# Ledger of designs, part 43: peptides against a protein of PDB entry 3LCN

Target 1, 96 residues: chain A of PDB entry 3LCN
Amino acid sequence: QYTENLKVIVAEKLAGIPNFNEDIKYVAEYIVLLIVNGGTVESVVDELASLFDSVSRDTLANVVQTAFFALEALQQGESAENIVSKIRMMNAQSLG

## One batch from the design tools (peptide; made by RFdiffusion4, then SolubleMPNN)

Design b2_p21_3_s2 (from b2_p21_3, 9 letters changed)
Fold by OpenDDE base, seed 1:
Structure b2_p21_3_s2 (fold): chain B 96 residues (1-96), chain A 21 residues (1-21)
Amino acid sequence: as target 1 above (96 residues)
Amino acid sequence: SKIEELKEKLKKEVEEKKKKE
């Protein structure tokens, strides 16, 4: 139900990773698919770590945890636009 | 490449999702 919105949200989070040279849309889609098929934070991080060893495990964990929190927020009625805005602000702060 | 590996896993995951539907 929230799959498409979650893809947009995860993509915004990925966009905040410096020097991340991958197709953000594909990676976001992959993360969401793992989550909706029963993935946990740990299992999804493990998958991402196997693909992107240049990104720290903490950074990957932060992305995945954000996805799970975003899913909960969507279920509680928060709009995808609001969630994206929050993430964008956090991205700006981390790179400032 | 890393992206090609991702795509293969993505395709496989999509297939598994459809099997559950």
Scores: peptide ipSAE 0.205, ipTM 0.739, DockQ to the pose 0.081
Fold by OpenDDE base, seed 3:
Structure b2_p21_3_s2 (fold): chain B 96 residues (1-96), chain A 21 residues (1-21)
Amino acid sequence: as target 1 above (96 residues)
Amino acid sequence: SKIEELKEKLKKEVEEKKKKE
Protein backbone atom coordinates (compact mmCIF):
# COMPACT_ATOMS: atom_id res chain seq x y z
CA GLN B 1 0.00 0.00 0.00
CA TYR B 2 3.05 2.28 0.34
CA THR B 3 4.83 1.06 -2.80
CA GLU B 4 3.89 3.98 -5.06
CA ASN B 5 5.00 6.57 -2.52
CA LEU B 6 8.19 4.61 -1.88
CA LYS B 7 9.00 4.63 -5.62
CA VAL B 8 8.80 8.43 -5.62
CA ILE B 9 10.99 8.65 -2.52
CA VAL B 10 13.65 6.29 -3.89
CA ALA B 11 13.66 8.14 -7.22
CA GLU B 12 14.40 11.38 -5.36
CA LYS B 13 17.30 9.70 -3.57
CA LEU B 14 18.72 8.32 -6.84
CA ALA B 15 18.50 11.78 -8.41
CA GLY B 16 21.13 12.93 -5.93
CA ILE B 17 23.82 10.54 -7.22
CA PRO B 18 26.39 12.42 -9.33
CA ASN B 19 26.94 11.15 -12.89
CA PHE B 20 24.29 8.44 -12.54
CA ASN B 21 23.12 8.10 -16.14
CA GLU B 22 20.39 5.47 -15.83
CA ASP B 23 16.60 5.55 -16.00
CA ILE B 24 15.84 6.61 -12.43
CA LYS B 25 12.19 5.57 -12.62
CA TYR B 26 13.06 2.00 -13.61
CA VAL B 27 15.82 1.69 -11.00
CA ALA B 28 13.53 3.03 -8.25
CA GLU B 29 10.77 0.63 -9.24
CA TYR B 30 13.22 -2.27 -9.22
CA ILE B 31 14.55 -1.41 -5.75
CA VAL B 32 11.01 -1.21 -4.32
CA LEU B 33 10.00 -4.51 -5.90
CA LEU B 34 13.08 -6.22 -4.47
CA ILE B 35 12.24 -4.86 -1.00
CA VAL B 36 8.55 -5.83 -1.00
CA ASN B 37 9.51 -9.23 -2.40
CA GLY B 38 11.61 -10.01 0.68
CA GLY B 39 14.96 -8.44 -0.11
CA THR B 40 17.39 -7.33 2.59
CA VAL B 41 19.74 -4.35 2.53
CA GLU B 42 22.64 -6.66 1.70
CA SER B 43 20.87 -8.63 -1.04
CA VAL B 44 19.50 -5.52 -2.74
CA VAL B 45 22.90 -3.81 -2.63
CA ASP B 46 24.52 -6.92 -4.12
CA GLU B 47 22.02 -6.92 -6.97
CA LEU B 48 22.49 -3.22 -7.73
CA ALA B 49 26.28 -3.50 -7.54
CA SER B 50 26.21 -6.23 -10.18
CA LEU B 51 24.24 -3.94 -12.50
CA PHE B 52 25.96 -0.61 -11.85
CA ASP B 53 29.68 -1.11 -11.25
CA SER B 54 30.38 2.60 -11.81
CA VAL B 55 28.58 3.47 -8.56
CA SER B 56 30.38 2.79 -5.28
CA ARG B 57 29.00 0.13 -2.96
CA ASP B 58 28.77 2.72 -0.17
CA THR B 59 26.59 4.95 -2.35
CA LEU B 60 24.31 2.03 -3.23
CA ALA B 61 24.09 1.02 0.43
CA ASN B 62 23.07 4.56 1.34
CA VAL B 63 20.27 4.51 -1.24
CA VAL B 64 18.95 1.12 -0.15
CA GLN B 65 19.12 1.91 3.58
CA THR B 66 17.23 5.14 2.90
CA ALA B 67 14.53 3.14 1.14
CA PHE B 68 14.08 0.82 4.13
CA PHE B 69 13.97 3.75 6.56
CA ALA B 70 11.48 5.55 4.34
CA LEU B 71 9.20 2.51 4.25
CA GLU B 72 9.24 2.36 8.05
CA ALA B 73 8.51 6.09 8.25
CA LEU B 74 5.53 5.72 5.90
CA GLN B 75 4.18 2.86 8.02
CA GLN B 76 4.50 5.05 11.12
CA GLY B 77 2.44 7.81 9.54
CA GLU B 78 4.97 10.25 8.10
CA SER B 79 3.86 11.82 4.81
CA ALA B 80 5.65 11.03 1.56
CA GLU B 81 5.97 14.77 0.89
CA ASN B 82 7.86 15.29 4.13
CA ILE B 83 10.25 12.41 3.42
CA VAL B 84 10.92 13.66 -0.12
CA SER B 85 11.67 17.13 1.24
CA LYS B 86 14.25 15.73 3.66
CA ILE B 87 15.97 13.78 0.89
CA ARG B 88 15.98 16.80 -1.42
CA MET B 89 17.72 18.86 1.25
CA MET B 90 20.30 16.12 1.78
CA ASN B 91 20.94 15.93 -1.97
CA ALA B 92 21.53 19.67 -2.11
CA GLN B 93 23.94 19.54 0.83
CA SER B 94 26.01 16.77 -0.76
CA LEU B 95 26.53 18.88 -3.89
CA GLY B 96 27.47 22.00 -1.94
CA SER A 1 23.23 -3.51 -21.94
CA LYS A 2 22.82 -2.72 -18.24
CA ILE A 3 19.39 -1.17 -18.72
CA GLU A 4 18.22 -4.13 -20.82
CA GLU A 5 19.32 -6.53 -18.08
CA LEU A 6 17.51 -4.45 -15.46
CA LYS A 7 14.30 -4.45 -17.50
CA GLU A 8 14.37 -8.24 -17.75
CA LYS A 9 14.95 -8.60 -14.01
CA LEU A 10 12.21 -6.07 -13.30
CA LYS A 11 9.76 -8.07 -15.39
CA LYS A 12 10.69 -11.23 -13.50
CA GLU A 13 10.16 -9.57 -10.12
CA VAL A 14 6.76 -8.26 -11.20
CA GLU A 15 5.73 -11.80 -12.06
CA GLU A 16 6.95 -13.11 -8.70
CA LYS A 17 5.02 -10.38 -6.88
CA LYS A 18 1.82 -11.35 -8.67
CA LYS A 19 2.25 -14.96 -7.54
CA LYS A 20 2.31 -13.83 -3.91
CA GLU A 21 -0.88 -11.75 -4.19
Scores: peptide ipSAE 0.144, ipTM 0.727, DockQ to the pose 0.080
Fold by OpenDDE base, seed 2:
Structure b2_p21_3_s2 (fold): chain B 96 residues (1-96), chain A 21 residues (1-21)
Amino acid sequence: as target 1 above (96 residues)
Amino acid sequence: SKIEELKEKLKKEVEEKKKKE
């Protein structure tokens, strides 16, 4: 029930990666699909690393870990809007 | 499966972009 919100959240996180030229919404959908089908941080990172060699493994790990934390936050009652706002602020800070 | 479908589509897009580079 949190998949659609999680897609939006992950997309926001991906949007913070500099020089990321992939379709953000498509990648977000794929990440969420892997997670809801039993993926772990490690397994999802492995999948992404196999596809995106131009992105560091640490960056991918950060994205995936954020997704898992966001899912937990959603389950605990935090709104998707609040989570997106936090990520957007973090993205802005990383560029500053 | 949907996972495999998305994986293949994404893989294809990545590869096509690499070819254009």
Scores: peptide ipSAE 0.216, ipTM 0.756, DockQ to the pose 0.881
Fold by OpenDDE base, seed 4:
Parts: structure tokens; C-alpha cells; sequence
Structure b2_p21_3_s2 (fold): chain B 96 residues (1-96), chain A 21 residues (1-21)
């Protein structure tokens, strides 16, 4: 139901990570798949950390937590477009 | 399962990338 929107949102968040050279769409899909299959913040972060040792655990945790917050926001009626816009602004601030 | 398939694909991609570095 919210899977496709969540993929877009997570991809936007991943795009803000400097020097992250992985396939963003694929990683976003993987994160969402873990979440919809019952993953927790801790378990998803552990999985990602085992795959991407070049990215700090704090950065990964920030991505995963954002995904869970976004899912809750979607369930509460917030539009995907609005969530993406917020993330994009946050990304810009981090690089500014 | 779909999750296992994606997991293996992702691991393989990461491994190949590291070999080329």
C-alpha cells in the first residue's frame, strides 16, 4: 500500500549521503523490503552495516529511522510529495 | 523468497565492487 511511496522517500534520503556509490534505487528497495517483512530499526541497520562498511552506523541509522518515520507519516495521511520535499531540503542543508 | 534474492544480489554487487577497487 505505501511500499512504492516509501521506496521513493528512502531513495531521496540515500541521495543525500556523500560518497555513497551504491545503486540508490536498489538499496532503497531492499530497505523497504526488510521493513515490510517485519524488520526493526535495529535489525535493518545491522543488515545494512554488514553490507556497507564505508558508511557509518550513525548515517545508516538516520536513513532507517527516516524510513520508519515516513511510513508513520504516510499512514497518518501526509502526502509522499510533502515528505520527499522535507528530505530534499534537509539534504541541501547538510551539503550547504 | 524475494528478500533472499535481493540480499544475494546486493551482496554480490558489493563484493564485485570491492574487488575492482
Amino acid sequence: as target 1 above (96 residues)
Amino acid sequence: SKIEELKEKLKKEVEEKKKKE
Scores: peptide ipSAE 0.135, ipTM 0.668, DockQ to the pose 0.836

Design b2_p21_3_s3 (from b2_p21_3, 11 letters changed)
Fold by OpenDDE base, seed 3:
Structure b2_p21_3_s3 (fold): chain B 96 residues (1-96), chain A 21 residues (1-21)
Amino acid sequence: as target 1 above (96 residues)
Amino acid sequence: SEIEKLKEKIKKKVEEKKLKE
């Protein structure tokens, strides 16, 4: 029931990756689908690494971990808007 | 192009996962 909100959140996180020129909507959808189908942080990172070898494994891990934390936050009652705002702040800081 | 090829790969993977829902 949080799938659509999670896609938006993950897309916002992906938008913060410098020089990432892939279709963010498709990638976000793929990440969410992997998670809801029982993927782990490690398995999802492995899959993404096979697709995007130009992105560091640490960066991919950061994206995936954010997705899992966001899902938990949504389930605990935090609004999608609030989560997106936090991610935008993180992107602006370019913590990489 | 390489970009087109990658997009097709992602799209294919997404479609495959949707079939499992």
Scores: peptide ipSAE 0.254, ipTM 0.785, DockQ to the pose 0.057
Fold by OpenDDE base, seed 1:
Structure b2_p21_3_s3 (fold): chain B 96 residues (1-96), chain A 21 residues (1-21)
Amino acid sequence: as target 1 above (96 residues)
Amino acid sequence: SEIEKLKEKIKKKVEEKKLKE
């Protein structure tokens, strides 16, 4: 029931990756689908690494871990808007 | 293009996972 919000959140995280020129909506949807179908941080990172070898494994791990944390936050009652705002702030800091 | 090919791969993977929902 949090999948749609999680897609938006993951998309925001992906938008912070420099030189990432893929369809963010498709990638975000893929990540969320992997998670809701029983994926772990390691297994999801492995899948992404096979598709995006130009992105460091650390960066991919950061995206996936953020998704898992965001899902927990949603389940605890935090709004998607607040989570997105936090991610935007982190993205801005990482670009500096 | 290489980007278009990669996009198609992602799209296909998304579709495959939707079938498992």
Scores: peptide ipSAE 0.260, ipTM 0.786, DockQ to the pose 0.057
Fold by OpenDDE base, seed 5:
Structure b2_p21_3_s3 (fold): chain B 96 residues (1-96), chain A 21 residues (1-21)
Amino acid sequence: as target 1 above (96 residues)
Amino acid sequence: SEIEKLKEKIKKKVEEKKLKE
């Protein structure tokens, strides 16, 4: 369904986290798999927190919530390209 | 390294979840 596009979107969001040196593609794939298998924001954040204790829960929650919003946007007909562009813009703004 | 170990851990979890689909 929307899983492949969602992986790209989540990867773009993860790329905006400063000093995050983990494999972005693997983490993005894992987040998407948790979501499509019935994960909630809380359960996915809990799982990620167990793996990445150097990243705040708020940051992880922001990533996960973005994934859920992106999935909804895809289902409503928005293109993956547009969603990625918005995330890139937000990432650039957060660096200032 | 710790990074390589973490990558392997994530990779393993990804494969496990794929099997449950």
Scores: peptide ipSAE 0.145, ipTM 0.734, DockQ to the pose 0.056
Fold by OpenDDE base, seed 2:
Structure b2_p21_3_s3 (fold): chain B 96 residues (1-96), chain A 21 residues (1-21)
Amino acid sequence: as target 1 above (96 residues)
Amino acid sequence: SEIEKLKEKIKKKVEEKKLKE
């Protein structure tokens, strides 16, 4: 039930990765699908690593962990808008 | 291009996972 919101959140997180030239929407969708189908942080990172060898494993892990935290936040009643705002702020800080 | 190839790969993976829902 939080799938669509989670996609938006993950997309925002991916958008903060410098020099990431993949389709953000599709990658976000893939990550969310892996999670809702029983993926763990480790298994999802493994999948992403197999696809994006130019992105560090730590970066991928950060994205995936953010997704899991966001899912928990959504389940606890936090709005997607608020979560996106937080991620956007983090993205901006990482660029600075 | 390499980007297009990767995009297709992701697209296929997404489709495969949708079938498991």
Scores: peptide ipSAE 0.255, ipTM 0.783, DockQ to the pose 0.057

Design b2_p21_3_s4 (from b2_p21_3, 10 letters changed)
Fold by OpenDDE base, seed 1:
Structure b2_p21_3_s4 (fold): chain B 96 residues (1-96), chain A 21 residues (1-21)
Amino acid sequence: as target 1 above (96 residues)
Amino acid sequence: SRIEELRELLEKRRKEKELAE
């Protein structure tokens, strides 16, 4: 029930990665599907690392961890809009 | 499945990039 919101959230996180030349919507959807199908932080990171070797493992881990935290936040009643806003702020800070 | 479709799509893109290098 949180999958669609999580896709939006993960997409926002991915948008903060400099020089990430992939379709963010598709990557976000893939990450969410991996998570809802029982993936762990480690397994999802491993999967993404195999696809995006130009992105550091730490960066990928940060994206995946954010996704898991976001899912928990949604389950705790936080709005998707709030979560997206936080991520957007973090993206702006990390790029500066 | 959708997840496999996306996997294949992303893998295809990876291979294309490697070929272009």
Scores: peptide ipSAE 0.700, ipTM 0.924, DockQ to the pose 0.825
Fold by OpenDDE base, seed 5:
Structure b2_p21_3_s4 (fold): chain B 96 residues (1-96), chain A 21 residues (1-21)
Amino acid sequence: as target 1 above (96 residues)
Amino acid sequence: SRIEELRELLEKRRKEKELAE
């Protein structure tokens, strides 16, 4: 499906979280697998919150929602490169 | 499965961090 591109996109989003000490590649893969196995925004956030209590629930929700939006964008024909570029720009703005 | 493998990995890391605190 779009799993490989989505992993890259989610990894880019996670890279924007300050003081995030987890392996971004593993977390991105886990999020994507939860989504493609029928997870909802709420259920995936609940799962991540149980693992990463140092990250606010709002931040986790932002990551998960971005993943769902990205998946929809991919299905509508937007390139992974464009989506990654947008997220990278958003990350830079949040730190500026 | 891969998803369970990742779950176990992340859970293990969480427990290790809690023990270190």
Scores: peptide ipSAE 0.700, ipTM 0.925, DockQ to the pose 0.800
Fold by OpenDDE base, seed 2:
Structure b2_p21_3_s4 (fold): chain B 96 residues (1-96), chain A 21 residues (1-21)
Amino acid sequence: as target 1 above (96 residues)
Amino acid sequence: SRIEELRELLEKRRKEKELAE
């Protein structure tokens, strides 16, 4: 139901990671699929950590938690555009 | 499945990076 919007949101979050040398679209899709197939924050982080050793576990946890929060926000009626905008602003602040 | 396809793709890329190092 919110899968496609969540992919966009997660992609935006991933785009904020400096020196992240992965295909953001593929990683975002993978994260979303893990979540919709019953993954927890912990299990998804563990999976990503096994794939991306160049990214700290804390950073991965932040991405995954953002995804779960975004999913809840979507379920509560917030638009994907608003969520993306918030993340984009946070990315800019983090990189500044 | 798509999820397994992506898993394999990402794992393959990881291995390729390791081999290149």
Scores: peptide ipSAE 0.700, ipTM 0.924, DockQ to the pose 0.827
Fold by OpenDDE base, seed 4:
Structure b2_p21_3_s4 (fold): chain B 96 residues (1-96), chain A 21 residues (1-21)
Amino acid sequence: as target 1 above (96 residues)
Amino acid sequence: SRIEELRELLEKRRKEKELAE
């Protein structure tokens, strides 16, 4: 399946969040597990918001939506490398 | 399950942070 690639992608997205003091690998894994177990954007955001109240809901929604889009992209044949590169560029732009 | 394990881990960390504040 695409779980391992999706974990890497989500981790890259999380790495772009300023002042995020959580274990990115654990959070990325948790997000992916929630998604593959039938979570929706709304339900996953609600779950994360309950855990990370220091992160805005908009930021969490952006992360989760990115994960869902990435999963669809993977299913349509886009490489994980390309997806990670796009996210990395977006992270750099948001920090600049 | 792994998902419950992660949930518990993250929740514990949240509680620890709250206690430290």
Scores: peptide ipSAE 0.699, ipTM 0.924, DockQ to the pose 0.846

Design b2_p21_4_s4
Fold by OpenDDE base, seed 2:
Structure b2_p21_4_s4 (fold): chain B 96 residues (1-96), chain A 21 residues (1-21)
Amino acid sequence: as target 1 above (96 residues)
Amino acid sequence: MSKEERKKEIEKKIEELKKKL
């Protein structure tokens, strides 16, 4: 139900990773599919770490945890636009 | 793994996951 919105949210989070030169959309899609297929923070992080060894495990964990938090927020009625805005602000702060 | 190889791997994994849903 929240899959498409979650993809947008995860994409915004990924866009904040410096020097990440992957296609953001398909990585976001993959993360969301892992989650909706029953993945946990641990299992999704493990999967991503195996694929993206140039990104620290902590960074990947932050992305994945954000996705799970966002899913909860969506379920509680928060808009995708609001969540994206928050993440964008966080990304900007991290770049400073 | 090259970027191109990784892309192909992820695309394959995406398709496999879609089949489970």
Scores: peptide ipSAE 0.734, ipTM 0.956, DockQ to the pose 0.968
Fold by OpenDDE base, seed 3:
Structure b2_p21_4_s4 (fold): chain B 96 residues (1-96), chain A 21 residues (1-21)
Amino acid sequence: as target 1 above (96 residues)
Amino acid sequence: MSKEERKKEIEKKIEELKKKL
């Protein structure tokens, strides 16, 4: 139900990772598909860690946890625009 | 694996997951 908005949100979060030169759209789609097919934070992080060994596990965990929180926020009535704005601010404030 | 190989693997996994929906 919220998969399209969640893909946009996850893509915004991925865009904040320094030196992450991947197809963000496809990675975001993959993360969302893993979640809606019953993935957990731990199982999704494990899958991503196997694909992106140059990204720290803490960074991947941060992305995945953000996706799960965003899904819950969407279900509770938070707008996708608000969630994207919050993530954009967090990306700008990141120490790298 | 190379960036190209990783992209193709992700694309394959995406298609497999779409079939389960």
Scores: peptide ipSAE 0.733, ipTM 0.955, DockQ to the pose 0.932
Fold by OpenDDE base, seed 1:
Order: sequence, then C-alpha cells, then structure tokens
Structure b2_p21_4_s4 (fold): chain B 96 residues (1-96), chain A 21 residues (1-21)
Amino acid sequence: as target 1 above (96 residues)
Amino acid sequence: MSKEERKKEIEKKIEELKKKL
C-alpha cells in the first residue's frame, strides 16, 4: 500500500551512505520487498550484510530501522515528503 | 562476488519476492 513511497524514502536514506557503489533504486526496492514480505530488522540486516560486505552492519541496521519507522509514520498519516525532508537533513548532518 | 554478480543475484531475488505479493 505504501510501498512506492517507502522505496523513495529508503532510496534517500541509502543516498547518504558514503562510497556506496550500488544502484540505489534496486537496493531500495529489495529492502522494501523484504519488509513487506514479513522481514524483521534483524532478518533484513542479515540479508543485506551477506550481500554488501563493504558496508558496516551498524550502517545497514540504521538504514533498515529507518525504513521500519518510515513505514509506521506513513501508516499513521505522515506525508512521504516530510519523511524525505527529515532524512535529507539527517544525511547532511552526518557529513559534518 | 563481483558487483555485476551481486546485482544479478538481487534482481533474481526481487523477482521471486514479487511473485509472493
């Protein structure tokens, strides 16, 4: 139901990872599909860690947790635009 | 696993997950 908006949100979060040399779009799609098919934070992180060994487990966990929180926010009525804006601000702060 | 191999693997997994929706 909120999968398309969640893909945009996850993509924004992934874009904040330094030196992440992957296609952001398909990684975001994969994460969302794992979540909507019953994945948990732990199981999704495990899956991603097995595929992306160049990214720390903590970074992956942060991305996945953000996705779960964003999904809940969407379900509670928060706009995708607002969520993306918050993530963009967080990404900028992480660069400092 | 190379980047190309990883992408192919993920694409395969994506298609499999889409069938479950």
Scores: peptide ipSAE 0.733, ipTM 0.956, DockQ to the pose 0.921
Fold by OpenDDE base, seed 4:
Structure b2_p21_4_s4 (fold): chain B 96 residues (1-96), chain A 21 residues (1-21)
Amino acid sequence: as target 1 above (96 residues)
Amino acid sequence: MSKEERKKEIEKKIEELKKKL
């Protein structure tokens, strides 16, 4: 239901990770699928950490928590555009 | 794991998850 918008949102968040030289869309899709399949913040972070050892667990946790919050926001009626805008602002500040 | 190998691994995992949905 919200998976496509969530993929866009997660992709925006991932784009803020410095030196993250990966296929952002594939990673975003994977994160969303993990969440939709019943993953928790901890389990999704663990999975991502096993794949992306060059990214700190704190950074991964930030991405994953953002995804969960974004899903809740979408369910509460916030637009994907608005969520993306917020994330873009966060990316401009820092990510860690 | 190379970038390409990791991508293939993620692709495999994505397909596995899609089957569960």
Scores: peptide ipSAE 0.736, ipTM 0.956, DockQ to the pose 0.984

Design b2_p21_5_s3
Fold by OpenDDE base, seed 5:
Structure b2_p21_5_s3 (fold): chain B 96 residues (1-96), chain A 21 residues (1-21)
Amino acid sequence: as target 1 above (96 residues)
Amino acid sequence: MKLTKEERLKLIKEKIEELKK
C-alpha cells in the first residue's frame, strides 16, 4: 500500500496550516490510518474537529480531501516527490 | 473537555495504536 508515502504527503500539507502547534508526524499518521481503515472525508473531518477545535472545519476538510486526492494520484502512478512538491508550492502561495 | 497539548498527543497515540490492531 501507499501508507508511508501518504504520511509524508499529509505531513507536508499539515505544515502549511498557520499556528498549528501540534506534532505533525503523529497527526499525519492518524489521518492516514483513519483513511485506510475505511474513513470518509466527513467521518475523518468529524474526528479531527473533535481534537483540534482551534482549526476551522474548512481547513480540516481541505487537509483530508488533499489526502484522498493524493492517494488516488499515487494509485495512478504519480510519484510521492511530485505530489509533495505541488503541496509545498500551494503552501507557499497561501502564505503570500 | 479541553485537553492540553500533551494530553491530546497522548490521546492521538492511543487512537493510533487502537487502529493498528
Scores: peptide ipSAE 0.770, ipTM 0.948, DockQ to the pose 0.882
Fold by OpenDDE base, seed 2:
Structure b2_p21_5_s3 (fold): chain B 96 residues (1-96), chain A 21 residues (1-21)
Amino acid sequence: as target 1 above (96 residues)
Amino acid sequence: MKLTKEERLKLIKEKIEELKK
């Protein structure tokens, strides 16, 4: 139900990772699919860490936790646009 | 083993398709 919105949100979060040269669209889709298929923060982080060894585990954990929080926010009625805006602002702050 | 960017993307796409079954 919220998968498409969550993909957009996760993509925005991934876009904030410096020097991350992967295909954001497909990575976001993969993360969302892992979550909706019963993944936990731990299991999803483990999977991503196995794929992206150039990204710190803490950074990956931050991305995954953001995804879970975003899913909860969507379920509680927050718009995807608002969530994306918040993440974009956080990305900008982290670059400073 | 280390994968190229292209190989990694291919792997991700395969994993995606597996989860979509």
Scores: peptide ipSAE 0.771, ipTM 0.948, DockQ to the pose 0.877
Fold by OpenDDE base, seed 1:
Structure b2_p21_5_s3 (fold): chain B 96 residues (1-96), chain A 21 residues (1-21)
Amino acid sequence: as target 1 above (96 residues)
Amino acid sequence: MKLTKEERLKLIKEKIEELKK
């Protein structure tokens, strides 16, 4: 239902991680699938940490938490465009 | 277990297909 929008949102968040050399498209899809299949913040972070040992657990937790908040926002009626814009701004600020 | 970048992507794709079933 909101999976496609959430994939775009998660991809935008992943794009803000410095030196992240993985295929963002597939990582975003995997995160979304874990969430919609009943994953929790903790279980999804654990899964990602097992795959991406070069990324800090805190960074992974930040991505996953953002995904959960974004899903809630979508369900409450906020547009994917607005959510992506906010994430883009946050990514830019983290680079400053 | 140490995975190459290609092996990791393959694993992720397999996990995705498993969840899509």
Scores: peptide ipSAE 0.770, ipTM 0.948, DockQ to the pose 0.860
Fold by OpenDDE base, seed 3:
Structure b2_p21_5_s3 (fold): chain B 96 residues (1-96), chain A 21 residues (1-21)
Amino acid sequence: as target 1 above (96 residues)
Amino acid sequence: MKLTKEERLKLIKEKIEELKK
């Protein structure tokens, strides 16, 4: 039900990773599909770590946890626009 | 050996198609 909004949210989070030169659209879609097919934070992080060894595990964990929190927020009635705005602000404030 | 960027994207697309079945 929230998959399309979640893809947009995850894409915004991925865009904040420095030096991440991958196709954001497809990576976001893959993360969302892993989650809705029963993935856990740890299993999704493990999968991403196997694909993107140049990205730290902590950074990947931050992305995945954000996706799970965003899904919960959508289910609780938070708008996708608000969630995207918060992530954009956090991306701009990041030092690493 | 590590995958090239193109090979990695191809693999991700294949994984996506499998999950969409």
Scores: peptide ipSAE 0.770, ipTM 0.947, DockQ to the pose 0.854

Design b2_p21_5_s4
Fold by OpenDDE base, seed 3:
Structure b2_p21_5_s4 (fold): chain B 96 residues (1-96), chain A 21 residues (1-21)
Amino acid sequence: as target 1 above (96 residues)
Amino acid sequence: MKLSSEERKELIEKKIKELKE
């Protein structure tokens, strides 16, 4: 139900990582697939850390936790547009 | 050992395909 919306949300969050030059859509798809297939915050972070060693574990944890919170928000009735707007605002305010 | 950008992309594509099966 919320898989496609969650991909958009996660992609927006990944776009806030400085100097991250990967295909954002592919990485977002992978994160969502890991979550819907039973991944936990810790297991998904471990997987991403093994692939993207140039990104700090704290940054990866922030991305993954945001994805889990966003999924819960979607299930509780919050619109994908509102969630994306919040993330975009957070990205703009981040000092890196 | 660290993966090249090409190797990493190929690995992620493979993992995505496996999860979709």
Scores: peptide ipSAE 0.681, ipTM 0.932, DockQ to the pose 0.819
Fold by OpenDDE base, seed 5:
Structure b2_p21_5_s4 (fold): chain B 96 residues (1-96), chain A 21 residues (1-21)
Amino acid sequence: as target 1 above (96 residues)
Amino acid sequence: MKLSSEERKELIEKKIKELKE
């Protein structure tokens, strides 16, 4: 199980969303739980869109896809630290 | 649906609890 590492990774991704002042840790936990309970990109995005209507669907889709890619990377042996570092860099490069 | 911050937090907490069961 990569649940705990994935929570950290998703939280870092959420932190890059402009004007997103929700509880990042709670939202990250929820996203990870949806994924490990059989959610697909589409179903998880639909769920998040119903909760966070102030965030564009494309932004939510980007977060969810990042989570799935991160999970695959973890399973392939990449460290959580490396994945988080990459996301931090991408967040810093974003213009909002 | 449109929720207040408090309503959304409550709903997410409920959903998290259900998924952990």
Scores: peptide ipSAE 0.680, ipTM 0.934, DockQ to the pose 0.879
Fold by OpenDDE base, seed 4:
Structure b2_p21_5_s4 (fold): chain B 96 residues (1-96), chain A 21 residues (1-21)
Amino acid sequence: as target 1 above (96 residues)
Amino acid sequence: MKLSSEERKELIEKKIKELKE
């Protein structure tokens, strides 16, 4: 139900990773699909770490946890736009 | 074996397809 919004949110989070030269959209789609198919933070991080060894495990964990929190936020009625805005602010702060 | 960018993308696309089935 919230998969499309979650993809947008995860994409925004991924966009904050420096030197991440992957297709943000398909990686976001993959993460969301893993989550909605029963993935846990640990299992999704493990999967991503195996694929993207140039990204630190902590960074991947942050992305995945953000996705889980965002899903909960969406389910609680927060708009995708608001969540994206928060993530964008966090991305800006992490780059500063 | 370390995957190339193309190999990784192809693998992820395959995995995505499988998860959508």
Scores: peptide ipSAE 0.682, ipTM 0.932, DockQ to the pose 0.804
Fold by OpenDDE base, seed 1:
Structure b2_p21_5_s4 (fold): chain B 96 residues (1-96), chain A 21 residues (1-21)
Amino acid sequence: as target 1 above (96 residues)
Amino acid sequence: MKLSSEERKELIEKKIKELKE
């Protein structure tokens, strides 16, 4: 299973959201749990949007899509460290 | 749905617990 690596990756992505005052660890865990329990991009975004009304739907969609791409990358053999590095570079540019 | 920070955290923790069961 790639759940633990995916949690780290999602947490890194969430850390790039400006003015996000939630516990990143718990949010990352929740997102991963939704995905491994059969969630889709749309269903997970809907769930997050209902919880975090201060974050734009586009930003949430960006986070969720990144999680799904990361899961595919992990399954294809890419290292978690490499994925995290890419996300850090993207965070430095902008997330909005 | 309007939630305080504390209420939201508690709700997420509850949801996580349910998904782990």
Scores: peptide ipSAE 0.682, ipTM 0.933, DockQ to the pose 0.895

